# Ledger of designs, part 9: peptides against a protein of PDB entry 4PN1

Target 1, 261 residues: chain A of PDB entry 4PN1
Amino acid sequence: KIEMNFLNKPIVPDTTKVISNFLTHYLITEPVEHVEIEAKLGTLIDLETQNRFEFPVMNETILNPEFNLRTRFESDMTASEHKYLNEFLNQAFRDSQKPGRLPFAYKHTKQVDLFYETEDNSRDKIRVSKNQSDNQVLACVKKRRVADLFLYCPNDAFDIRISISDELPVSMPSGNQQPSLTRLKDRVGYVHQEIKIDLTKTTQNDPVYDTTERHELEVEFGNIADLRDRAQKAKDGMEAPLFRRVQLFMDNVRILRREHS

## One batch from the design tools (peptide; aimed at target 1 H25 N64 E66)

Design b1_p10_5_s4 (made by RFdiffusion4, then SolubleMPNN; from b1_p10_5, 3 letters changed)
Fold by OpenDDE base, seed 3:
Structure b1_p10_5_s4 (fold): chain B 261 residues (1-261), chain A 10 residues (1-10)
Amino acid sequence: as target 1 above (261 residues)
Amino acid sequence: SKFLEWLKEA
């Protein structure tokens, strides 16, 4: 007989605890009403060297936001890395369709995001998302970035930014308003156990700086109501459900950030 | 950071 440890009980990793607390704060303590919680793969760049930052740590670590580390996060990857991840996820999708597995859902969406200035001159722009094929409005929101938590992952291809955002549904801009920015998004989305994994190619035309293309991978909590419920239970002293959900989320992130061409 | 303040108080 083998036991897990000398207590024969599961141990919650510190990463799980810290992230759980982070989420609980913005779910329960200072609740964001229309919260979006996502992790993006990318690179922590040292502003001094313009290279990937080298922290004096040897494993995944959450950076303390109290410290100005003089870094920026680039939520981008190479086209080859993006393609590799797409192929990897496609295979994962196929494998999940086998008997005895929980299947992925898959969706491919091409959309255009139109950004509009607000009448109140808010820093936050209104984003209208439309389907490229039929111009149907998919969403109209004002997105506010509330908080970020950065994970430095020295042993993996990517670092991670976990972001809390408020996506406030708003009315459509007036017909006389012109978008200040337009972005084309080609997104393939995978959903497994209500965790969303999106690969997105974003094209932005800038008249001054030429066309830019980004390749992003994001992992999102697909069931916020459930997550909020779990967070509330955690505040009430029952932390296990939240920890399990966060662990699931992070394990998916960890799988993805380890994969590279 | 509001979050860090919260963590310190917890």
Scores: peptide ipSAE 0.165, ipTM 0.853, DockQ to the pose 0.228
OpenDDE base, seeds 1, 2, 4, 5: peptide ipSAE 0.213, 0.115, 0.115, 0.162; ipTM 0.867, 0.799, 0.807, 0.846; seeds 1, 4 fail the geometry check

Design b1_p10_6 (made by RFdiffusion4)
Pose (drawn by RFdiffusion4):
Structure b1_p10_6 (pose): chain A 256 residues (1-205, 211-261), chain P 10 residues (1-10)
Amino acid sequence: KIEMNFLNKPIVPDTTKVISNFLTHYLITEPVEHVEIEAKLGTLIDLETQNRFEFPVMNETILNPEFNLRTRFESDMTASEHKYLNEFLNQAFRDSQKPGRLPFAYKHTKQVDLFYETEDNSRDKIRVSKNQSDNQVLACVKKRRVADLFLYCPNDAFDIRISISDELPVSMPSGNQQPSLTRLKDRVGYVHQEIKIDLTKTTQNTTERHELEVEFGNIADLRDRAQKAKDGMEAPLFRRVQLFMDNVRILRREHS
Amino acid sequence: PITWEEMTAS
């Protein structure tokens, strides 16, 4: 017989607790009506060296946003790094279809992104996405970035950015208006336990941009867990962000 | 916005 600790009850990892606080704040305390919560793989770039951020730590660590670390985030990866993750996810996709497994879901989207500027002093963009096939509109949203949280991962090829955005559905722009940006987007979507794993390849109308993003697919249920956590029963919220971060961690460690 | 003390609170 073996116990996990001298208490024989599970304990919350420090990171899971902190991220739960970050998510509960923008879900409950200062709520965002149309919230999107996603984490992107990429690289933390030191502003002076223009290389990967160097920090005297040995493990995955959350950076305090109240400190100026002179850093930016590159949400980009090589074509090989993108293909390598694609193959790994495809293999993980088929293995989930086997007996005893909770299966993956799949959705491949070939669409066009149209970005517009706003009439306000804000730096928000109005995004219009259309099918490349029939050109029917998939979405028309005004997107505002609310908060970011950066995880430096010295043992891996990637760092993590947790973004909290506000996607408000809005009406279509006028025809006599020039879009600030127009590009193709090849999004390969995997879904497991309502956690979305998106593999995106955008083509600038040339420059290509390869990204991997992991987002909560069921916000309403997550908001409910965040409420229970504020009221004491915080186990379901912890179990949720633990699953999210463990998925993000698996994809982060996958590299040649 | 949330403070660091509130974010790292137990």

Design b1_p10_6_s1 (made by RFdiffusion4, then SolubleMPNN; from b1_p10_6, 3 letters changed)
Fold by OpenDDE base, seed 2:
Order: sequence, then structure tokens, then C-alpha cells
Structure b1_p10_6_s1 (fold): chain B 261 residues (1-261), chain A 10 residues (1-10)
Amino acid sequence: as target 1 above (261 residues)
Amino acid sequence: MITWEELTAK
């Protein structure tokens, strides 16, 4: 017989615990009603050097939000990197269709996001998302960034930003309002065990700057109700279900951030 | 903002 350790009990890594606490805070303690929880692949940039941030650590490290490290997060990647990840996920999708596996779901969506200023001049813009094919409204929300948690990943191609957002459903802007910004999104979405993985190409036409294209990869919790339930249980002393879900999420993130062209 | 203490709470 082999045991896991001298207590023969599972040990939860600090990363899992910290992220779980982070989620619990914004799910239960200071609950965000219409919460979106996602991780983006990108690069922590040192504002002083404009290069990737360097810290004397040798593995995945959650950065303490109480310390201003003078960094910014760039969620963009190269077209080549994005293509590679797409191919990688396509293969993962195919492999998951085999007997004995849990299958991916796949969806390709092209949408346009129209941003409108609010009458109260709040920083939060109204985003109307429409399907490009039939112009049907997919969503109309005010999105507020609530909190971020950054993971520095020195051994991987990408760093990670985990974000808590509030996506408040709102009424459509008045018909006489013009959008202040329009973005075209080409999104390839994969779902596995209610974890969403999205590859997005975003095209933005700026009147001042040339058309910019951004390539992003996002990992999102697909079942917030379940996650909230798990977080509540964790708050009540039963942490295992939440830890397992966070571990699943992070393992998927870890797989993706290690891949590069 | 969530505190360091809360993030690292056991």
C-alpha cells in the first residue's frame, strides 16, 4: 500500500488556496451578482523596462496585490502563437471525442461589440454584443472590472491575469445613440467540464490609429452557480469541492500557458 | 480590494 504522505491526506497547494480565497471573497464575502471569472494569458510588463517583468522566483507565483510592482498586463499574443493554440485545442478537441473521454464542446462565433457611453458619464460603458450573421442581440451589459489577481509564470510562455468582473444586464441604449467604439470579435470557444476556453481575434477600428488586431486566449468558469455553491461550502468549512474546481481550472490554464509556437 | 491576509487565510 502506498500513501500520499505521512498523514495519508491530500495536500492543497498554496496557489489553489489563494485563488480559492480570492474567488470566495467575490462570490460570497463581497458578492458580485453577475460575476464573470476568467483567466487571460498574457505578459506582465515592467513599466520601467517595458520588458517582461522579472522576479527572483522559479515557478508560478501569485503576486501580492498589496504591492505595486509597477507592471501592466498585456493580454495580446502574436498571430502565430494564437494559431498554434488554436491547433493545439483542435487536437485536444479531437482527442476528447474518443471513447472513454469527456468530450469538448466547440463553438465558433463572430460577433460585433458596440460600446456606448452612459448618460451619467460613468466610466463603465454599455456593451451591446450582436451576432454578425443575423445581427441578433446576444447581450447588453455594463461590465465593471472588480478585481485582478496576477500570476507570474517564469517558466512558461505566458503570465496569467485572473479577473473578477461584474456584467450587469442593462437596457439597450436609446436608438438615437451612436456607439463610441465598435469591435469585431472572431471567437473560437471550447468547453470541457464546464470550463470555457476561448480564442478571440478582436479587430478594432480606431479613428486616430490604424486598425488594430488583438489575439487573446481566455479561460473562464462556465458554471458560476456551481462555483458559488462550492465557495459557500468552503466558507462553511468544506473546502474540498472548491479546491477541486479551482485545481481543474488552473490545470487547464497551466496546460495552455506552457504551449507556444 | 481583498487583503493579503484574506488571500492567505487558512
Scores: peptide ipSAE 0.388, ipTM 0.920, DockQ to the pose 0.877
OpenDDE base, seeds 1, 3, 4, 5: peptide ipSAE 0.363, 0.388, 0.355, 0.386; ipTM 0.912, 0.919, 0.892, 0.919

Design b1_p10_6_s2 (made by RFdiffusion4, then SolubleMPNN; from b1_p10_6, 4 letters changed)
Fold by OpenDDE base, seed 2:
Structure b1_p10_6_s2 (fold): chain B 261 residues (1-261), chain A 10 residues (1-10)
Amino acid sequence: as target 1 above (261 residues)
Amino acid sequence: MISWEELTAK
């Protein structure tokens, strides 16, 4: 017989616990009603050097949000990196269709996001998302960034930003309003065990600058109701279900950020 | 913003 440790009980990594606490806060303590929780792959950039930040650590590290590290997060990658990840996920999808596995779901969508200024000139814009093929409205929301948690990953190709956002459903802008910004999104979406993995190519036409294209990979909790339930249980003293879900989420993130072309 | 203390709470 082998035991996992001298207590013969599972040990929760600090990363899992910290992220779980982070989620619990914005799910239960200061609850965001229409919460979106996602992790984006990118790079922590040192504002002074404009290069990737260098921390004296040797593994995945959650950065303390109370410290101003003078960094910015660039949620972008090269086209080649994005293509590689797409191919990687396609293979993972195929492998998951085999007997004995839990299958991925796959969806390819093309949408246009139209951003509108609010009448009160609030900082938050209204985003109307439409399907490019039939112009059907997919969503109309005001998205507010609530909080971020950054993970420095020195051994991997990418760092991670976990973001809490509030996506408040709102009424469509008046017909006489013109969008201040339009973005085209080509999104390849994968779902496994209610964890969403999206590869997105975003094209934006700027009146001043040339057309820019961004390549992003995001991992999102697909079942917020379940997550909230788990967070409530954690708040009530039963943490295991939340820890397991966060662990699953983070393992998927870890897999992805380690892959590079 | 969530505090460091809460983030690291047991």
Scores: peptide ipSAE 0.385, ipTM 0.921, DockQ to the pose 0.881
OpenDDE base, seeds 1, 3, 4, 5: peptide ipSAE 0.360, 0.384, 0.046, 0.382; ipTM 0.912, 0.919, 0.724, 0.920

Design b1_p10_7 (made by RFdiffusion4)
Pose (drawn by RFdiffusion4):
Parts: C-alpha cells; structure tokens; sequence
Structure b1_p10_7 (pose): chain A 256 residues (1-205, 211-261), chain P 10 residues (1-10)
C-alpha cells in the first residue's frame, strides 16, 4: 500500500492554482462577455539580444506581469517543427480511436482572413473569415486582447503564452473599405475532451507563419467551474486547467 | 486588485 503524501489527499500544483486565479478573474470577477482563452506555443524573445530569453531558472515558470522583463513573444515555428507536431498529433489521433480510449475529433478548415481597422481610438481589429472554397462567411468578429500570461520553459524548445481575448460578433464592414490585411489560413483542428488543439499555417498575400494553439472549447462550462471555485468548491476548476496545461505541456515537449 | 494579488490569491 502506498500513499501520495502524508495526508493521503491530492494537492494542487502551484502553477495550476495561479492559472486558475488568472482565469477566474476574467471569467467571474471582471467578466468578459465573449471570452476566448487560448495558449500558444512560441518563443520568448529578449528585446536586447533578439534571442531566446535567458532566465536563471530550471523549470517551467510563470512570469510576473507586473515586472518589465523587456520581452516579446514570437508565436511562430519552423515548417519542420510544425510538421513534426502534425505527425505526432495524427498518431495521437489514431491511438484515441482504439478501444478504451476517449476519441479525438477532427476538423480541417481552409479559409481566408480579412482584417479591418476600427473607427475608435482603440487598437482593435475587425476580422472577417471566409471559406476558400465557396467564399461564404464563417465569422465576423471584433477582437480585443484583454490579458496575457507568459510561461518560460527552459527545458523545452517552446515557451507558452496564455491569452485572454474578447471576440464580439459584429456586423459586416462596408464594401467601400480597404482591408488592413488579407491572408490565407490552413487550420487543422483536433479536439479532445472539449480541449481544442489547432495547427494553423497562414500565408501572407510571400511569407508563411506556422502556429500551434490550445484553447478551452467549452467556455460556458469553464465559467461555471470558475464560479464554484470562487464559492469554495474549486476542485472541478483545478481539474480542468490541469488537463489544459498538461496537454499544452505534452505538445511543448515534442521536438526533435 | 493588483495582478500579483490576483495571481497569488489564497
């Protein structure tokens, strides 16, 4: 017989607790009506060296946003790094279809992104996405970035950025208006337990941009867990962000 | 609340 600790009850990892606080704040305390919560793989770049951020730590660590660390985030990866993750996810996709497993879901989207500027003093963009096939509109949203949280991961090829955005559905722009940006997007979507794993390849109308993102697919249920956490029963919220971060961690450690 | 108070709330 073996116990996990001298209490024999599970304990919350420090990171899971902190991220749960970050998510509960923008879900409950200062709520965002149309919230998108996603984490992107990429690289933390030191503004002076223009290289990867160096920090005297040995494990995955959350950076305090109330400190100026002179850093930016590159949400980009090589074509090989993108293909490597594609193969790994495909293999993980088929293995989930086997007996006893909760299966993956799949959705491949070939669409066009149209970005517009706003009439306000804000730096928000109005995004219009259309099919490359029939050109029917998939979405028309005004997107506002609310908060970011950065995880420096010295043991891995990637760092993590957790973004909280606000995607408000809006009406279509006028025809007599030039889009600020137009590009193709090849999005390969995997879904497991309502956690979305998106492998995106955008083509600038040339420059290519390869990304991997992991977002909560069921916000309404997550908001409910955040409410229960604020009221004392915080175990379901912890179990949820633990699953999210563990998925993000598995994809982060996958590299040649 | 500050971001530090939010992140390290008990």
Amino acid sequence: KIEMNFLNKPIVPDTTKVISNFLTHYLITEPVEHVEIEAKLGTLIDLETQNRFEFPVMNETILNPEFNLRTRFESDMTASEHKYLNEFLNQAFRDSQKPGRLPFAYKHTKQVDLFYETEDNSRDKIRVSKNQSDNQVLACVKKRRVADLFLYCPNDAFDIRISISDELPVSMPSGNQQPSLTRLKDRVGYVHQEIKIDLTKTTQNTTERHELEVEFGNIADLRDRAQKAKDGMEAPLFRRVQLFMDNVRILRREHS
Amino acid sequence: PTMTEILFAP

Design b1_p10_7_s1 (made by RFdiffusion4, then SolubleMPNN; from b1_p10_7, 7 letters changed)
Fold by OpenDDE base, seed 3:
Structure b1_p10_7_s1 (fold): chain B 261 residues (1-261), chain A 10 residues (1-10)
Amino acid sequence: as target 1 above (261 residues)
Amino acid sequence: LSFSEILYRK
């Protein structure tokens, strides 16, 4: 007989606890009404060297946001890395269709995001997302980035940014308004156990990065209501459901960030 | 609240 440890009980990793607390704050304590919670794969760049930052740690670590580490996060990867991940996820999708497994859902979407200035001169732009094929409106929102949590992953291909955003549904801009920015997105989406994994090719004239095309992978909590319920239970002293959900989310992220061509 | 307080539920 083998036991898990000397208590013979599951132990919760610190990463899970910290992230759970982070999420609980923005789900329950100071709740974001229309919250989006996602992790993006990318690279923490040292602003001084312009290379990937080298923190004096040897494993996945959450960076304390109170410290100015003089870094930026680049939520991008090479085309080859992106292609590899796409193939990897396609295989995972196929394998999940086998008996005894929980299946992935798959969706391929090509959309255009049109960004508009707000009438109230808010810094946040209105984003209208339309399907490229039929020009149907998919969403009209004003997205506000609320908080970020960065994970440095020295042993993996990618670092991680977990972001809390508020996606406020808003009315369509007036017909006389012109978009200030247009972004084309080719997105393949995978959903497993209500965790969304999206690979996106974005075409945009980006003056900051001097790139016209980006390759992104994001992992998102697909059931916010459930997550909020779990977070509430955690606040009430029952943390296990939240920890399990966060662990699931992070394990998916960990799988993906380890994969590279 | 500081991020530290948020992250560690202090």
Scores: peptide ipSAE 0.105, ipTM 0.803, DockQ to the pose 0.758
OpenDDE base, seeds 1, 2, 4, 5: peptide ipSAE 0.102, 0.092, 0.097, 0.084; ipTM 0.810, 0.806, 0.809, 0.802; seeds 1, 5 fail the geometry check

Design b1_p10_7_s2 (made by RFdiffusion4, then SolubleMPNN; from b1_p10_7, 4 letters changed)
Fold by OpenDDE base, seed 4:
Structure b1_p10_7_s2 (fold): chain B 261 residues (1-261), chain A 10 residues (1-10)
Amino acid sequence: as target 1 above (261 residues)
Amino acid sequence: PSWSEILYAP
């Protein structure tokens, strides 16, 4: 006979608890109405050295947001890394179509994002997203970054930024208003158990700077209503459903950040 | 774009 531990009860990893508490805060305690929750793969850069940040830890660790570590997060990766992840996810998709598995869904989207200044001169810009093929409006939102949680991952190719954002639906800008920024996005999206994994190639033209291309991978909670329900249950004393969902999310992130060409 | 920069379907 084997037991889980000396109490013979499940125990939740500390990372899961910390992230769950972070999410609960912005889902329930100080709720963001139109919340988006995503993790991006990238690199914590030490502003002093301009190299990857180094912290005296040996495994995945959540950085305390109360401390200014003088870092920035770069969500870009190389084209080769991005291609490798595309191939990896394509294989994962194919494997998931086999009997006995839960299948991935796949979607390829090419869109243009047009950014507009707001009439109230707010820091947040209005983003109009259109399909590149037919100019159909996909979304018109004002996105506000609410909070970030950074994970330093010394054993993996990437560090992680978990972001809480508020995506407020807004009316389309006036027809006479010109966008301040235009961004082309080529995105392949994979959905498994309502967790969205997106590979995005972004092209941005700047009149002053050369055209820049970024390669990003993001993982997003695809069912916010369910997540909010789980968070509410956690606040009411039943934490297990939230912990399970966060664990699933983080396991997907962990799989991806370990993959490299 | 180069072949390494192209995203493709499964």
Scores: peptide ipSAE 0.109, ipTM 0.717, DockQ to the pose 0.015
OpenDDE base, seeds 1, 2, 3, 5: peptide ipSAE 0.033, 0.033, 0.099, 0.052; ipTM 0.702, 0.711, 0.729, 0.689; seed 5 fails the geometry check

Design b1_p10_7_s3 (made by RFdiffusion4, then SolubleMPNN; from b1_p10_7, 7 letters changed)
Fold by OpenDDE base, seed 2:
Structure b1_p10_7_s3 (fold): chain B 261 residues (1-261), chain A 10 residues (1-10)
Amino acid sequence: as target 1 above (261 residues)
Amino acid sequence: MSFSEILYRK
């Protein structure tokens, strides 16, 4: 008989524990009411060198937020990288339709995001999202970035930013208000086991700069209620359900960040 | 609460 270790019990990696605790805090301890939890693929840039951050580690590493590493995170990739990931996910989608597998769901959306200044001149803008085809309002929110957790991934194509945001539903801006910024989003979305994977092409017109296009990949927890329930159980001493869900999320992220064009 | 406490303590 083969056993997994000398206790014959599952062992949870530190990465899973740290992320789980991070999530538990903002789900349960200091709960964010309308929480969005996503991981974005990108690059940690060393502000001193303007190159990818280099740290003396040999594997996936959660960076300690208490240390100023003098980095910025660029949540962007090349068009070719984005295309490759799209093709990769398309293949994964097709494979998941086979008997015995859990299928992906697929959705393609095109939306416009309109950003409005708030009356109180807060840094948080109101975002109105509309469907490009029929101008249907999809959402009107005030998004607040709550916390970030960065993973340096020296062996992979991308580093990771896990972000916790509060997407507070708010009333539509006054009809007399003009948007300060508009963004066009072409999003291809994949959902597997309630984990959302989105490839997004964002076009933004800047009054000063030329039109910019961004290519992003994000992975999001699709069932926050379930996640919150798991986090509550973890606070109550039953951690396994949360660990399993975080592990699933991170494994999906790991798959994606390893892909090269 | 420090961020470290958030990350390592429930």
Scores: peptide ipSAE 0.149, ipTM 0.835, DockQ to the pose 0.749
OpenDDE base, seeds 1, 3, 4, 5: peptide ipSAE 0.158, 0.143, 0.139, 0.146; ipTM 0.842, 0.822, 0.833, 0.835; seeds 1, 5 fail the geometry check

Design b1_p10_7_s4 (made by RFdiffusion4, then SolubleMPNN; from b1_p10_7, 6 letters changed)
Fold by OpenDDE base, seed 2:
Structure b1_p10_7_s4 (fold): chain B 261 residues (1-261), chain A 10 residues (1-10)
Amino acid sequence: as target 1 above (261 residues)
Amino acid sequence: MSWSEILYRP
């Protein structure tokens, strides 16, 4: 007979605990009402060198927000990397359709995001998302970035930013307002066990700069109500359900960030 | 609330 350890009980990795605490804070302690929780793949850039950040660690490490590491996060990848991840996820989708597996759901969405200035000139713009095919309004929100947590991943192709955002539903801008910015999004979405994985090509036209294309991969918690329930249970002393959900989320992120073109 | 309080709850 084998046992898990000398206590024969599950043990939770420290990364899981830290992230769980982070989430619990913004779910329960200081709750964000319309919370979005996502992880983006990208690169931590050292502002001094303009190269990928180098830190004296040998594995996935949550960076302490209390320290100014003089970094920026670039949530972009090459077209080749993006294509590779798309192919990888397509294969994962196919494999998940086999008997005995939990299947992926798949959705391809093309949308346009229109950004409008607020009357109060707040930093937060109103974003109207429309379907490109029929111009149907998908969402009208004011998004506020609440917090970020960065993971330095020296062994992988990508670093990770976990972000907490508040997506407040708001009324449509007045018909006389023109968007200050327009973004075209081509999104391929995969959902597995209520974890959303999106590959997004974003095209932005800038009047001053050339058209820029960004390639992003994001992983998002698809069931916030469930997550909030788990976080509440954690606050009440039962942490296991939250830890399991965070572990699932992070394992999916880990799979993706390890892939190389 | 400090980051320490958020990330490292007792």
Scores: peptide ipSAE 0.054, ipTM 0.700, DockQ to the pose 0.810
OpenDDE base, seeds 1, 3, 4, 5: peptide ipSAE 0.021, 0.015, 0.036, 0.023; ipTM 0.605, 0.497, 0.584, 0.571

Design b1_p10_8 (made by RFdiffusion4)
Pose (drawn by RFdiffusion4):
Structure b1_p10_8 (pose): chain A 256 residues (1-205, 211-261), chain P 10 residues (1-10)
Amino acid sequence: KIEMNFLNKPIVPDTTKVISNFLTHYLITEPVEHVEIEAKLGTLIDLETQNRFEFPVMNETILNPEFNLRTRFESDMTASEHKYLNEFLNQAFRDSQKPGRLPFAYKHTKQVDLFYETEDNSRDKIRVSKNQSDNQVLACVKKRRVADLFLYCPNDAFDIRISISDELPVSMPSGNQQPSLTRLKDRVGYVHQEIKIDLTKTTQNTTERHELEVEFGNIADLRDRAQKAKDGMEAPLFRRVQLFMDNVRILRREHS
Amino acid sequence: SITWEEMTAP
């Protein structure tokens, strides 16, 4: 017989607790009506060296946003790194279809992105996405970035950025208006336990941009867990962000 | 906005 600790009850990892606080704040305390919560793989770039961020730590660590670390985030990866993750996810996709396993879901989207500027002093963009096939509109949203949280991962090829955005559905722009940006987007979507794993390849109308992003697919249920956590019963919220971060961690460690 | 003290609160 073996116990996990001298208490024999599970304990919350420090990172899971902190991220739960970050998510509960923008879900409950200062709520965002149309919230999107996603984490992107990429690289933390030191502004002076223009290389990967160096920090005297040995494990995945959350950077305090109240400190100026002179850093930016490159949400980009090579074509090989993108293909490698594609193959790994495809293999993980088929293995989930086997007996005893909770299966993956799949959705491949070939669409066009149209970005517009706003009339306000804000730096928000109005995004219009359309099918490349029939050109029917998939979405028309005004997107505002609310908060970011950066995880430096010295043991891996990637760092993590957890973004909290606000996607408000808005009406279509006028025809007599030039879009600030127009590009193709090849999004390969995997879904497991309502956690979305998106593998995107955008083509600038030339420059290509390869990304991997992991987002909560069921916000309403996550908001409910955040409420219970604020009221004491915080176990379901912890179990949720633990699953999210563990998925993000598996994809982060996958590299040649 | 959220503070670092609130994020690291037990």

Design b1_p10_8_s1 (made by RFdiffusion4, then SolubleMPNN; from b1_p10_8, 3 letters changed; failed a check: a repeat of another design)
Amino acid sequence: MITWEQLTAP

Design b1_p10_8_s2 (made by RFdiffusion4, then SolubleMPNN; from b1_p10_8 with S1M M7L; failed a check: a repeat of another design)
Amino acid sequence: MITWEELTAP

Design b1_p10_8_s3 (made by RFdiffusion4, then SolubleMPNN; from b1_p10_8, 3 letters changed)
Fold by OpenDDE base, seed 3:
Structure b1_p10_8_s3 (fold): chain B 261 residues (1-261), chain A 10 residues (1-10)
Amino acid sequence: as target 1 above (261 residues)
Amino acid sequence: MITWEELLAP
């Protein structure tokens, strides 16, 4: 019989613990009411070189948020990388439909996001999301970025930004208001064990500049209520449920960021 | 905002 280790007990990786603490803070300690928690694949760019930042580390590393590292995060990838990930996820979807597996759910959506300035001139814009085909309003929210946690991943194609956002439902802008920005989103969404994986092609028309296209991959916690419950239990001394959920989330992220064309 | 100490808390 083989044991897990000399204690024969599960060990929680530091990454899992740190991320769990991060989530617990914004779920329980300073709770965000309409919280969205997502990880984006992208690149940490050195502001001085405009190249991918190079840290003297050899593995996945959570960056200390209290230090200004003179970086920016670019949540974009090449069309080829995006296509590869799409094909990869399609295969994963197919494989999950086999007996004995938990199946993916799949949804393809085309959405238009209209951004409006707020009447109070707040920094946060109102986003009206509509179905591109029938112009049905899907959501009207004011999204506030609350916090970010960055993971430098030197061995993988992508770095990771985990973001906490507050998506406050708000009333529709007045009929006389024009959007300041319009974005078209072509999104393929995969859901497995309440973890959402979205591949999004975003097109933005600039009146001055040529049309810009972005390719993004996002991983999101699909059941916030459950996650909040787990975080509360963690605060109460039972950490295992939260750790398991964070581990699941991060394993999915790790799978995706390792894949490259 | 969460502190690095809180992030590293056991």
Scores: peptide ipSAE 0.290, ipTM 0.890, DockQ to the pose 0.958
OpenDDE base, seeds 1, 2, 4, 5: peptide ipSAE 0.255, 0.289, 0.030, 0.279; ipTM 0.873, 0.888, 0.602, 0.887

Design b1_p10_8_s4 (made by RFdiffusion4, then SolubleMPNN; from b1_p10_8, 3 letters changed)
Fold by OpenDDE base, seed 2:
Structure b1_p10_8_s4 (fold): chain B 261 residues (1-261), chain A 10 residues (1-10)
Amino acid sequence: as target 1 above (261 residues)
Amino acid sequence: MITWEELVAP
């Protein structure tokens, strides 16, 4: 007979626990009603050096949000890296269609995001998302960034930002309002076990600067209701379901951030 | 905002 450890009980890694606590806070303790929870791949940049942040650690490390490390997060990658990840995910999709596996779902979408200033000139803009092909409104929301949790990943190609956002559905802006910003999004989306993985090419036309293109990869919890239920159970003393879900999410993130061209 | 203490709570 083999046992897991001298207690013969599962042990939860600190990363899982910390992230679970982070999620529980914004799902239950200080609940965000229309919560979006995503991880973006990118790079922690040291503001002093303008290079990737360096810290004397040898593995994935959650940065303490109470310490100002004088960093910024660049949620971008090269076109080559993005292409590689797309090919990687395509292969993963194909492999998941085999007997005995849980299949990926796949969706390719092209949308335009129109940003509008609010009448009160609040920092939060209204985002209207439309399908590029038929101009159908997909969403109209006011998005507010609530919290971030940063993971420094010295052994991987990318660092991670986990973000809590509030995406409040709002009415369409007045027909007399002009967008302050327009973004074209070409998104390839993969869903596996209700975890969403999106590769997005974003094109932005700036009136002052040349057209900029960003390449982003994000991983999102696809079932917030289930996650909230798990978080509530965790708050009530049954943590295992939440830990398992967070572990799944993070394992997917870990796979992706290790892959690079 | 979540505190450090809450983040690392058992």
Scores: peptide ipSAE 0.365, ipTM 0.917, DockQ to the pose 0.941
OpenDDE base, seeds 1, 3, 4, 5: peptide ipSAE 0.331, 0.360, 0.116, 0.353; ipTM 0.905, 0.914, 0.751, 0.914

